Peptides against a protein of PDB entry 5TUV. Designs and how they scored, part 106

Target 1, 107 residues: chain A of PDB entry 5TUV
Amino acid sequence: KEVIDRLRYLKAEIEDLELKERELDQQKLWLQQSIKNVMDDSINNRFSYVTHEDICNCFNGDTLLAIQAPSGTQLEVPIPEMGQNGQKKYQINLKSHSGPIHVLLIN
Target 2, 107 residues: chain B of PDB entry 5TUV
Amino acid sequence: AQECQNLEVERQRRLERIKQKQSQLQELILQQIAFKNLVQRNRHAEQQASRPPPPNSVIHLPFIIVNTSKKTVIDCSISNDKFEYLFNFDNTFEIHDDIEVLKRMGM

## One batch from the design tools (peptide; made by RFdiffusion4, then SolubleMPNN)

Design b2_p19_1_s2 (from b2_p19_1, 10 letters changed)
Fold by OpenDDE base, seed 3:
Order: C-alpha cells, then sequence, then structure tokens
Structure b2_p19_1_s2 (fold): chain B 107 residues (1-107), chain C 107 residues (1-107), chain A 19 residues (1-19)
C-alpha cells in the first residue's frame, strides 16, 4: 500500500516536473529571441562595443588578443595532440561566413 | 520497490535539470541586462565626447579574447578574404567570450 | 577531434582553457 502510494506520488511529481521543465524551455526560447532583438537593433548595435581599457581591466599580465568576428563564425579548438615534432599543438581555427574577422593585440 | 527507486532516480535527475535550466535562464537575463548597460554607457560616453570613438580603439561585439603568456609564440595564418584564421600557439591559452568580458566589467 | 563553437553573444557563456 505504501509502495503503491509512493509510486503514484512520484509519477504525479514527475509529471509536474515535466511541465516545469517545458515552461523553462519556453522561457529560455523567448528570452533568447528577446536578446537577439535587442542586439539586432540598429541603435544598440552601433553602441555594442568595448574599449581596450575595458579588456585590460578584465585581464592582466599576459598577451591579449581580441578577435572580432561576425555572429555565426565557427570556432574550432582542437584537442591538443602531439605534433610531428613531439610538441603539443595548440590551435584556434576560425571560419566566418558572413564577414571578415578582425584581430587586435591589446597588450 | 525497484520501480519506486527508479522513479526516485528519475525525479532527482529532472530536478537537477530544472535547476540547471533555471540557472541558465538567470544567466541569459544577466546577459541582456549587461548588454543594455553597455549600450547605455557607450551612448553616454559618446554624448559627452560629442564624437564616436576611433574605429581601432574599440572592439565590437561579438568577439572573443584569447589570453596567453607573453612568452607564447603565436603564429597566425589568414586567408586572402580574411574569413579564415588559423592560430598556432606553442603553449596553452585561454579563450573568453564577450559575455564573460561584460561580466568582468561589471555590466 | 575538436571543439566546435559558434561565436554568438546570445549563446551560453563559456571559457576555454587549453592546458
Amino acid sequence: as target 1 above (107 residues)
Amino acid sequence: as target 2 above (107 residues)
Amino acid sequence: PSRYYELDSNGKPFTLRLT
């Protein structure tokens, strides 16, 4: 009896959780669309930038490259593997389909 | 019973997913707020300066930041149309997206 | 094998560290 009741309770709770999860998924979708709309706005797009100072304040001590690329640019980072010379290869591959990529050395 | 245990495991799994989705949703909200704050900051700054910043002084979204040691040798191969980039590093590096940068900026 | 991402500010924040 207790087991049956527990099973019924668990099934009902799981159903409620499924509803909650779907709700969250929908909220995420709407929020993502909202973000897209805000970013695609011409005025917002005009002012969607950071300065060198902004970047330097976020990072220190090392070489900083800023890579500006269009949305949808493909970023590939191969898992470091041993090269022919016995050294691990650390690589970044970028492929844009909608515009040129711009690289800036910050420091 | 085994069925009860299975449902409890499923319940817990769903609860964890919901928690993760809630966290992700909150992050998206923060991203939107950060972006709006960035735009507002830049608009205000340009109004005060009565001019836009020089083109090479700012980094337009979207972008990534590559952080590596100053001792790291970076080799970059660029396609003629600048749509494809291949970076080779002789040491490890970190990649940070613009969202993280905005967070670090306190936007 | 590689890690593939699309650069988009609308995506989930991430940080990659290659060690």
Scores: peptide ipSAE 0.037, ipTM 0.860, DockQ to the pose 0.036
Fold by OpenDDE base, seed 2:
Structure b2_p19_1_s2 (fold): chain B 107 residues (1-107), chain C 107 residues (1-107), chain A 19 residues (1-19)
Amino acid sequence: as target 1 above (107 residues)
Amino acid sequence: as target 2 above (107 residues)
Amino acid sequence: PSRYYELDSNGKPFTLRLT
């Protein structure tokens, strides 16, 4: 009886958790859509930028490349493998489907 | 007994997933807030300056930042339509998305 | 910041090395 009661309790709890999980999934989708709508707004889009100073304040030293690409641009970073000369290959592949990619050098 | 154990494991698994999803949702909320703050900042700044920033002085979202040593040699191949980029580095690099940048900016 | 440049995007490969 105790085991049976525990089973019933667990099953009921799992059912509640399933509902909660679905709720969270839906909330995520709605929020993602909301963010998209906010970013796609003409006024917001006009002001959706950072400055060179902003970037420099976030990062110290090194070479900084700012790559601006349209939303949906494919970014690929292959796992480093040994190259022909015995050196690991460090690569970034970018493929845009909706517009040109813009690259800035910041130092 | 085994069924009870299985359900307890499942319950715990779901609880952890829910916790993770709650955290992800919170992050999305923060992203939206950060973006709105960025827009507000830029609007105010342009109002004070009575002009927009020069086109090449800002980085429009979405973007990524690539960080590598100043000693790193970077080779870039670009398609004719500027839709495809291949970057080759002779050393390691780091990539930071615009979300992380906004976080570092304190937005 | 000492430099802020737009990188060459004319469809030709290029190499950058900063010191």
Scores: peptide ipSAE 0.035, ipTM 0.860, DockQ to the pose 0.345
Fold by OpenDDE base, seed 5:
Structure b2_p19_1_s2 (fold): chain B 107 residues (1-107), chain C 107 residues (1-107), chain A 19 residues (1-19)
Amino acid sequence: as target 1 above (107 residues)
Amino acid sequence: as target 2 above (107 residues)
Amino acid sequence: PSRYYELDSNGKPFTLRLT
């Protein structure tokens, strides 16, 4: 009887957690759409940029490349593997589907 | 008893997922706030300067920052339409997205 | 933006979509 009561309690709690998880999923979707809408706004889009100074203030001591790519661009970083010459391959693969990619050297 | 244990494990799993989703949601909220702050900053800056920034001085969202040593040799292969990029590095690199940049900027 | 990440070339291989 005690075990049965415990089972009922746990099942009820899990059901409540399922509801909470679904709520969070919906909130995430809503917020993602909200962010998209805000970023796609013509005025916001006009001012959606950072400066070279901004980047330089955030990073130092290294070569910095800024890669501006359209939303939806695929970014692939393969696991480093040994190449034919015995050197590890450090690669970035970019594939855009909606526009050109632009690369800027910052430092 | 075994069923009770299974449900307790499931309960814990769901609690952890919920916690993760709550954290992700908070990050999205912060991202939206950061973006709005960025837009506001840029609008104000352009108003004060009475001109937009030079075209080559800004990086439009979305973007990524690639950070690597000054000694790193970077080779880039670009498609004719600039839709595909292949970067080859002779050493390791770091990738930072625009979200991290905004965070570092204090937006 | 959809997620925050900080990755290096020594990490696990990944494919992400920029937003």
Scores: peptide ipSAE 0.048, ipTM 0.862, DockQ to the pose 0.035
Fold by OpenDDE base, seed 1:
Order: sequence, then C-alpha cells, then structure tokens
Structure b2_p19_1_s2 (fold): chain B 107 residues (1-107), chain C 107 residues (1-107), chain A 19 residues (1-19)
Amino acid sequence: as target 1 above (107 residues)
Amino acid sequence: as target 2 above (107 residues)
Amino acid sequence: PSRYYELDSNGKPFTLRLT
C-alpha cells in the first residue's frame, strides 16, 4: 500500500518537473534571442564598446591584448606542443567568416 | 521497491538539471543588464564630450582579452584579408571574454 | 550570450565561437 502510493506520488512529481524543465528551456531560448536582438540594434551596436581605461581597470600589470572579432569567429587554443627549438608552442588561432579581426595593445 | 528507487534517482536527476538551468538563466539575465548599462554609460559619456571616441581608443564587442607576462614575446601572422590570425607566444597566457570584462567593470 | 569560462594556455585545447 505504501509502496504503491509512493510510486504514484513520484510519477506525478516527475511529470511536474518535466513541465518545469521544458518551461526553463523555452525561457532560455527566448532570452538568448532577446539578447541577440538587443545587441544587433543599430543604436545599441553603436555604443557597444569598452575603453582602454576600462580594460586597464580590470587588469593590472601584464601585457594586455584586445582582440575584436565578428560574432561567429572561431577561437582555437591548441594543446601546447614542443616546437623545433624544443620550446612549447603556445598558440591562439582565430578564424573569422564575416569580417576582419582587429587587435589592440592596451599596455 | 526497485521501481521506487529508480524513480527517485530520476527525480533527483531532474531536480539537479532544473537547478543548473535556473542558474544559467540568471546569468543570461545579468549579461543582458550589464550590456544595457554599458550602452547607457557610453551614450551619456559621448553626449557630455560632444564627440565619439577615436576609433582606435575603444574595443567593440564582441572581443577577448589576452593577458600574458610583459616578458612574453608575441608573434602574429595575419592573412591578407585579416580574417585569419595566428598568435604565437613563448610563454603561457590567459584569455578573458567580454562578459568577464563587463562583470569586472561593475556593469 | 555564452557562459564565461576561464581559459588558460595550459588547459585543454578548446574552440570557442565569439558571439
């Protein structure tokens, strides 16, 4: 009796959780689209930038490179391998499909 | 009894997924707010200055920040159309995205 | 748009897409 009641309860709860999960999935998709729309707005796009000062305030000391690239640009960091001189190769590969990439030295 | 146990495991799995999805949703909301705040700040600043910032003085979204030691030698190979970049470092580096920067800026 | 992950050259190889 108790086991049967527990089974029924659990099944009902799982159904409720399924509904909640689907709701969250839809909300995520909606919000992602909303963010895209906001960023693609002509006025917002015009003002979607940070300054050198902003970056310097966020990071101190070391060499800072800012790499601006279009949305969809592929960023690849391979596993460091030994080079010809026996030195590990630390690399960043960027591939854009929609526009040029810009690099700024901040400090 | 075994069926109850199976359902309880399923219940717990769904609860954890829901928790994770809720957290991810909150993060997206914060990102959108941060972006809107950035836009508002920049609009206000340009209005006060009565001019836009120089083109090379700002970093447009989306971007990444590469942080490395001042002693690190950085070599860059660029394609003719600037669509492909290869960065070579003689030492380790860190990468931060624009979302992290906005967070550090307090947006 | 995407979740932030701290990325390091000493970590696993990765490919990200800027959004």
Scores: peptide ipSAE 0.052, ipTM 0.865, DockQ to the pose 0.035

Design b2_p19_1_s3 (from b2_p19_1, 10 letters changed)
Fold by OpenDDE base, seed 5:
Structure b2_p19_1_s3 (fold): chain B 107 residues (1-107), chain C 107 residues (1-107), chain A 19 residues (1-19)
Amino acid sequence: as target 1 above (107 residues)
Amino acid sequence: as target 2 above (107 residues)
Amino acid sequence: KSKYYLLDSNSEPFTLRLT
């Protein structure tokens, strides 16, 4: 029956797509590990920085804060809500688990 | 048939996920390339200058950039464990990660 | 783990891990 043939075709295609998705998942994991390895290399780590000039060239006009935190630091930005005084609160919550957080005022 | 329709919906869902994952993978590749280019740039720059940059002139990865108005009042509270930071702003702000910075730098 | 971000305080709440 035509419907049965269509079902078989769709199931086969979905199976192929499942394989493709798993392949992509593995590639992602591999690449993530590769990036980590490259960044953790002693020489690369020594040179893994940007300058104040770099930041200023990328942004202009407003106050710029650079927050350097260890990998794995949790960043939370809650939705603005009314505070006790009726003013909206705008917050950034940072939780580090491996080291200190450094804050630099760029401009 | 309802079963055919269900499978076609599933097929489309998987195709979209695969497309998204392919895009994410490409971004990771670009991130790695950008990082390597950054390292090369910095190595070359330090070689030409015959000295490392001043400690307070650079921002080590990973980092984020917070952009807010010059009129924004920023308060930072540090928790007792010294690993938790609370930033309070009296107005809106933007957050940019180091990946975006590298992109803007043309790395 | 790493993605491109452009977020402000008016965005939906989020929690992410810096890499």
Scores: peptide ipSAE 0.121, ipTM 0.870, DockQ to the pose 0.034
Fold by OpenDDE base, seed 2:
Structure b2_p19_1_s3 (fold): chain B 107 residues (1-107), chain C 107 residues (1-107), chain A 19 residues (1-19)
Amino acid sequence: as target 1 above (107 residues)
Amino acid sequence: as target 2 above (107 residues)
Amino acid sequence: KSKYYLLDSNSEPFTLRLT
């Protein structure tokens, strides 16, 4: 009887948790759409940038490449593998479908 | 009972997923706030300057930052259609997305 | 002193070495 009661309790709680999880999933989707809408707004889009100074303040002592590409650009970073020369391959592959890619070098 | 134990495990699993999803949701909220703050900052700055920044002085979202040693040799290959880019590094690099940059900027 | 370069996306393949 005690076990049966525990089972009933657990099942009921799991049902509540399922509802909560679905709620969170929907909230995430809605928020993602909201972010997209905010970023796609003409005024916001006009001002959606950072400066070279901003980047320099965030990173010190290294070479920095800033790569700007349209949303949806494919970014691939292969797992480093041994190349023909016995050296590991360190690569970034970019494939844009909707516009140009801009690269800035900051040293 | 075994069934009770299974349900308890499932309950705990769901609780953890919910916790993770709540955290992810909070991060998205912070991202949206950071973006809005960025836009506001830039808008105010341009108003004070009475002009937009030079076109090549800013990095428009979305972007990534590649961080590597100053000694790293970087090869860039561009496809014939100008939409595919291959970056080769002779050493390790780090990638940071625009979200992380905004966080580091304190937005 | 920091230097900034804008890379031409229409350029031929290139190699960068910084000091």
Scores: peptide ipSAE 0.096, ipTM 0.872, DockQ to the pose 0.354
Fold by OpenDDE base, seed 4:
Structure b2_p19_1_s3 (fold): chain B 107 residues (1-107), chain C 107 residues (1-107), chain A 19 residues (1-19)
Amino acid sequence: as target 1 above (107 residues)
Amino acid sequence: as target 2 above (107 residues)
Amino acid sequence: KSKYYLLDSNSEPFTLRLT
């Protein structure tokens, strides 16, 4: 009886958890769409930028590349492999399908 | 008994997924708030300056930041249409997205 | 994925999409 009761309880709880998970999934989709709408707004888009000072305040003393690309741009980082010169290859591949990519150097 | 154990494992798995989804949802909320704060900051700053910043002085979203040593040699190959970029580094680097930057900025 | 990536010899290949 104890085991049977536990099984019944667990099954009921799992059902409730399934409902909760679906609720969260829907909320995520809603919020993601909301964010997109806010970012795509013409006025918000006009002011959706950071400055060199902002970046410098976030990072220190190194070479900083700021790479701006359209939404949906593919960023690929292969595993480091030995290059032709015997040195490990560290690479970043960017592929945009909707617009140009812009790169700024922040020293 | 084995069925009970299986359900308990499933229950725990679902609880963990729900916890993760709740955390992700909170992050999305914070992202939206950060973006709105960024827009507000920039609007105010431009009002005070009575002009927009120079085009090459700001980084528009979405973007990534690549951080590497000042000693790192960086080579970049660019397609004619600037839709494809290949970066080669002779040393390791860090990648940070715009969301992390906004967090570091305190937005 | 995480908001921070450090590429080294042990780094796995990954693909991100800017959004």
Scores: peptide ipSAE 0.133, ipTM 0.872, DockQ to the pose 0.034
Fold by OpenDDE base, seed 1:
Structure b2_p19_1_s3 (fold): chain B 107 residues (1-107), chain C 107 residues (1-107), chain A 19 residues (1-19)
Amino acid sequence: as target 1 above (107 residues)
Amino acid sequence: as target 2 above (107 residues)
Amino acid sequence: KSKYYLLDSNSEPFTLRLT
């Protein structure tokens, strides 16, 4: 009796959780679309930037490169391998498909 | 009994997924708020200055920040159309995305 | 999610698409 009741309870709860999970999945999709719409807005896009000062305030002391690239740009960091001179190669490969990449030396 | 145990495991799995999805949604909301705050700040700043910032003084989203030692030698190869970049470092580096920068800025 | 990558000799390769 108790086992049967527990089974019914668990099945009902799982059904409720399934509904909740689907709701959250839908909310995520809508929120992602909302963010995209906000960022693609012409006015927002015009003002979607940070300054050199902003970056310097966030990071201290080292060499800072700012790399601006279009959405969808591929960033690849290969496993470091030995180069021709016997030195390990630390690399960043960037490939954009929708526009040029811009690089700024901050400090 | 075994069926009850199986359902309890499933219930727990779903609860954990729901918790993770709720956290992810909260993060997305915060990202959207941070972006809106950034836009508002920049609009106000440009109004006060009565001019936009110089083009090379700002970093437009989306971007990444590369942080490395001042002793690190950085070489860059660029394609003719600037769609492809190859960075070579003689030492290790860190990469930070624009979302993290906005967080550090307190947006 | 905020992303932080420390790249050294023990790092695995990764690909990130900017969005």
Scores: peptide ipSAE 0.104, ipTM 0.872, DockQ to the pose 0.036

Design b2_p19_1_s4 (from b2_p19_1, 11 letters changed)
Fold by OpenDDE base, seed 5:
Structure b2_p19_1_s4 (fold): chain B 107 residues (1-107), chain C 107 residues (1-107), chain A 19 residues (1-19)
Amino acid sequence: as target 1 above (107 residues)
Amino acid sequence: as target 2 above (107 residues)
Amino acid sequence: PSKYYLLDSNGPPFTLRLT
């Protein structure tokens, strides 16, 4: 009887958790769409930028490249493998499907 | 009972997954807030300056920041249409997305 | 998929989509 009661309780709780998870999934989708809408707004888009100063304030002492690319651009970083010259290959591959990629040297 | 134990394990699994989703949702909320704050900052700044920033002085979203040593040699190959970029580094690098930058900016 | 990445000798391959 105790085991049966525990089983019933657990099953009910799991059902509630399933509902909660679905709710969160929907909220995520909604929020993602909301963010997209906000960013795609003409006025917001006009002001959706950071400055060189902003970047420099966030990072110090290194070479900084800013790579601006359209949403959906593929970023690939392969495993650093040894090249023919015995040096490891550190690579970034970018592939855009909707527009050009722009690269800026910050410092 | 074994079934009870199985359900308890499942319950815990779901709880952890829900926790993760809640965290992800919170991050999205913060991202939206950060973006809105960025827009407001830039609007205010341009109003005060009575002019937009020079085109080459800003990085439009979305973007990434590549951080590497000043000693790192960077080679870049670009497609004709600038849709594909291949970066080769002779050393390690870090990649930071625009979301992280906004966080570091305190947006 | 948005996060900080530090790539060294042990860095796994990954593919991300800029958003």
Scores: peptide ipSAE 0.142, ipTM 0.870, DockQ to the pose 0.035
Fold by OpenDDE base, seed 1:
Structure b2_p19_1_s4 (fold): chain B 107 residues (1-107), chain C 107 residues (1-107), chain A 19 residues (1-19)
Amino acid sequence: as target 1 above (107 residues)
Amino acid sequence: as target 2 above (107 residues)
Amino acid sequence: PSKYYLLDSNGPPFTLRLT
């Protein structure tokens, strides 16, 4: 039957797609590791920074805080809740496990 | 016939996942290129200046940028070891990661 | 982390990890 032939064709195609998907998964992992290695290189790490000018050129000039923290630092933004004075609290909670957090006021 | 339909759905699902994974892979490639370009720029700049930038004039990766109105009042509580920060804002804010900044810089 | 986050009065809570 044509149906049987179609089933066989679809199964073969799905098998090929499974192989392709696994290949992409492996490539992603490889690239992620590559990026990590590049960033961890001593020379690259020394020069892995942006300037105040860079930031100012990227944004419209409102109050800009630059927060530098080690990789793996947790950034938590809770649901805004009403404070004791009736004002909504907009918060950022940062928790680092590997080193201190540094904050710069850009403008 | 029903089996054919089931396999068609699975086929389409896999095709969409593959497309998404391909896009994610391309983004990672671009991130790596942007980082390398940043490093090259900074190396050249420091060579021309014959000195590194002042410590408080640069933001080291990884970082985030917090953007808020100039009228926003910001309160910051810091732990003794500077591993934990709590920011309180009296208004809304935006958060941008370093990847977006590098893109905006044209790296 | 994601490229852009806007915190407004209706925004859900979220947690990010710097990479």
Scores: peptide ipSAE 0.119, ipTM 0.868, DockQ to the pose 0.036
Fold by OpenDDE base, seed 2:
Structure b2_p19_1_s4 (fold): chain B 107 residues (1-107), chain C 107 residues (1-107), chain A 19 residues (1-19)
Amino acid sequence: as target 1 above (107 residues)
Amino acid sequence: as target 2 above (107 residues)
Amino acid sequence: PSKYYLLDSNGPPFTLRLT
């Protein structure tokens, strides 16, 4: 009886947790859409930028490339593998489908 | 009982997923706040300057930052489609998305 | 003394070397 009661309790709790998880999933979708709407707003979009100074304040001492690309641009960073020359290949592949890619060298 | 143990494991699994999802939601909220703060900052700055920044002085979202040693040789090629970029590095690099940059900026 | 470069999709292939 004790085991049976425990089983019933656990099953009921799991059901409640399922509801909670679904709630969180919906909240995530809502929030993602909200962010998209805010960013796609014409006024907000106009002011959605950072400056060279902003970047320099966040990083120091190295070469910094800022790569601006349209939303939806594919970014691929292959796992480094040995190249034909015997050196590991460190690579970034970018594929834009909706607009140009801009690259800025900072510092 | 084995069934009881199985349900307890399942319960714990769900609890962990819920915790993770709650954390992810919090991050999304912070992202939205950071973006709004960025927009507000830039609007204020442009009002004070009475003009927009020069086009090549800012980095529009979305963007990524590539950080690598000053010694790193970077080769960039545009392949097949003019919207496709290939970056080759002779050494390791780091990539930071705009979300992380906004965090570092304190937005 | 920072130097800044801007490239776009119309730019030719390049090699960047910094010291």
Scores: peptide ipSAE 0.149, ipTM 0.877, DockQ to the pose 0.357
Fold by OpenDDE base, seed 4:
Structure b2_p19_1_s4 (fold): chain B 107 residues (1-107), chain C 107 residues (1-107), chain A 19 residues (1-19)
Amino acid sequence: as target 1 above (107 residues)
Amino acid sequence: as target 2 above (107 residues)
Amino acid sequence: PSKYYLLDSNGPPFTLRLT
């Protein structure tokens, strides 16, 4: 009887958890769309930037490249493998589909 | 007994997924808030300055920051398809997205 | 959209889409 009761309880709880998970999935999708809408707003887009100073305040002591590209740009970082000269290849591949990529040396 | 154990495992799995989804949702909320705060900051700053910032002094979203040693040699090539960029480094690097930058800025 | 990545010889390849 105790086992049966536990089984019933667990099954009911799992069902509730399934509902909760679906709710969270819906909320995530909604929020993602909301973020997109906010960022695509003309006024927000106009002011969607950080300054050179902002970046410098976040990082210290190294070479900093800021790479600005349109939304949807693909960023690929392959496994560093040996190059033709025997040196490890550290690479960043960018593929844009909707506009130019801008590179700025910050520091 | 085995069925009970199986359901308990499933219950725990679902609880962990829900926890992860809740965390992801919270991060999205924070991202949206950070973006709105950024926009508000910039809008206010431009109003006070009565002019927009110089074009080359700001980095528009979306962007990434590449951080590497000052000794790292960096070269960039553009493919025949002008939408593809290849960055080569002779040493390791870090990549930070704009979300991370906004977090570091305290937005 | 994730935390920063440190790339070294042991790091796995990854592809991100800028948002």
Scores: peptide ipSAE 0.147, ipTM 0.870, DockQ to the pose 0.036

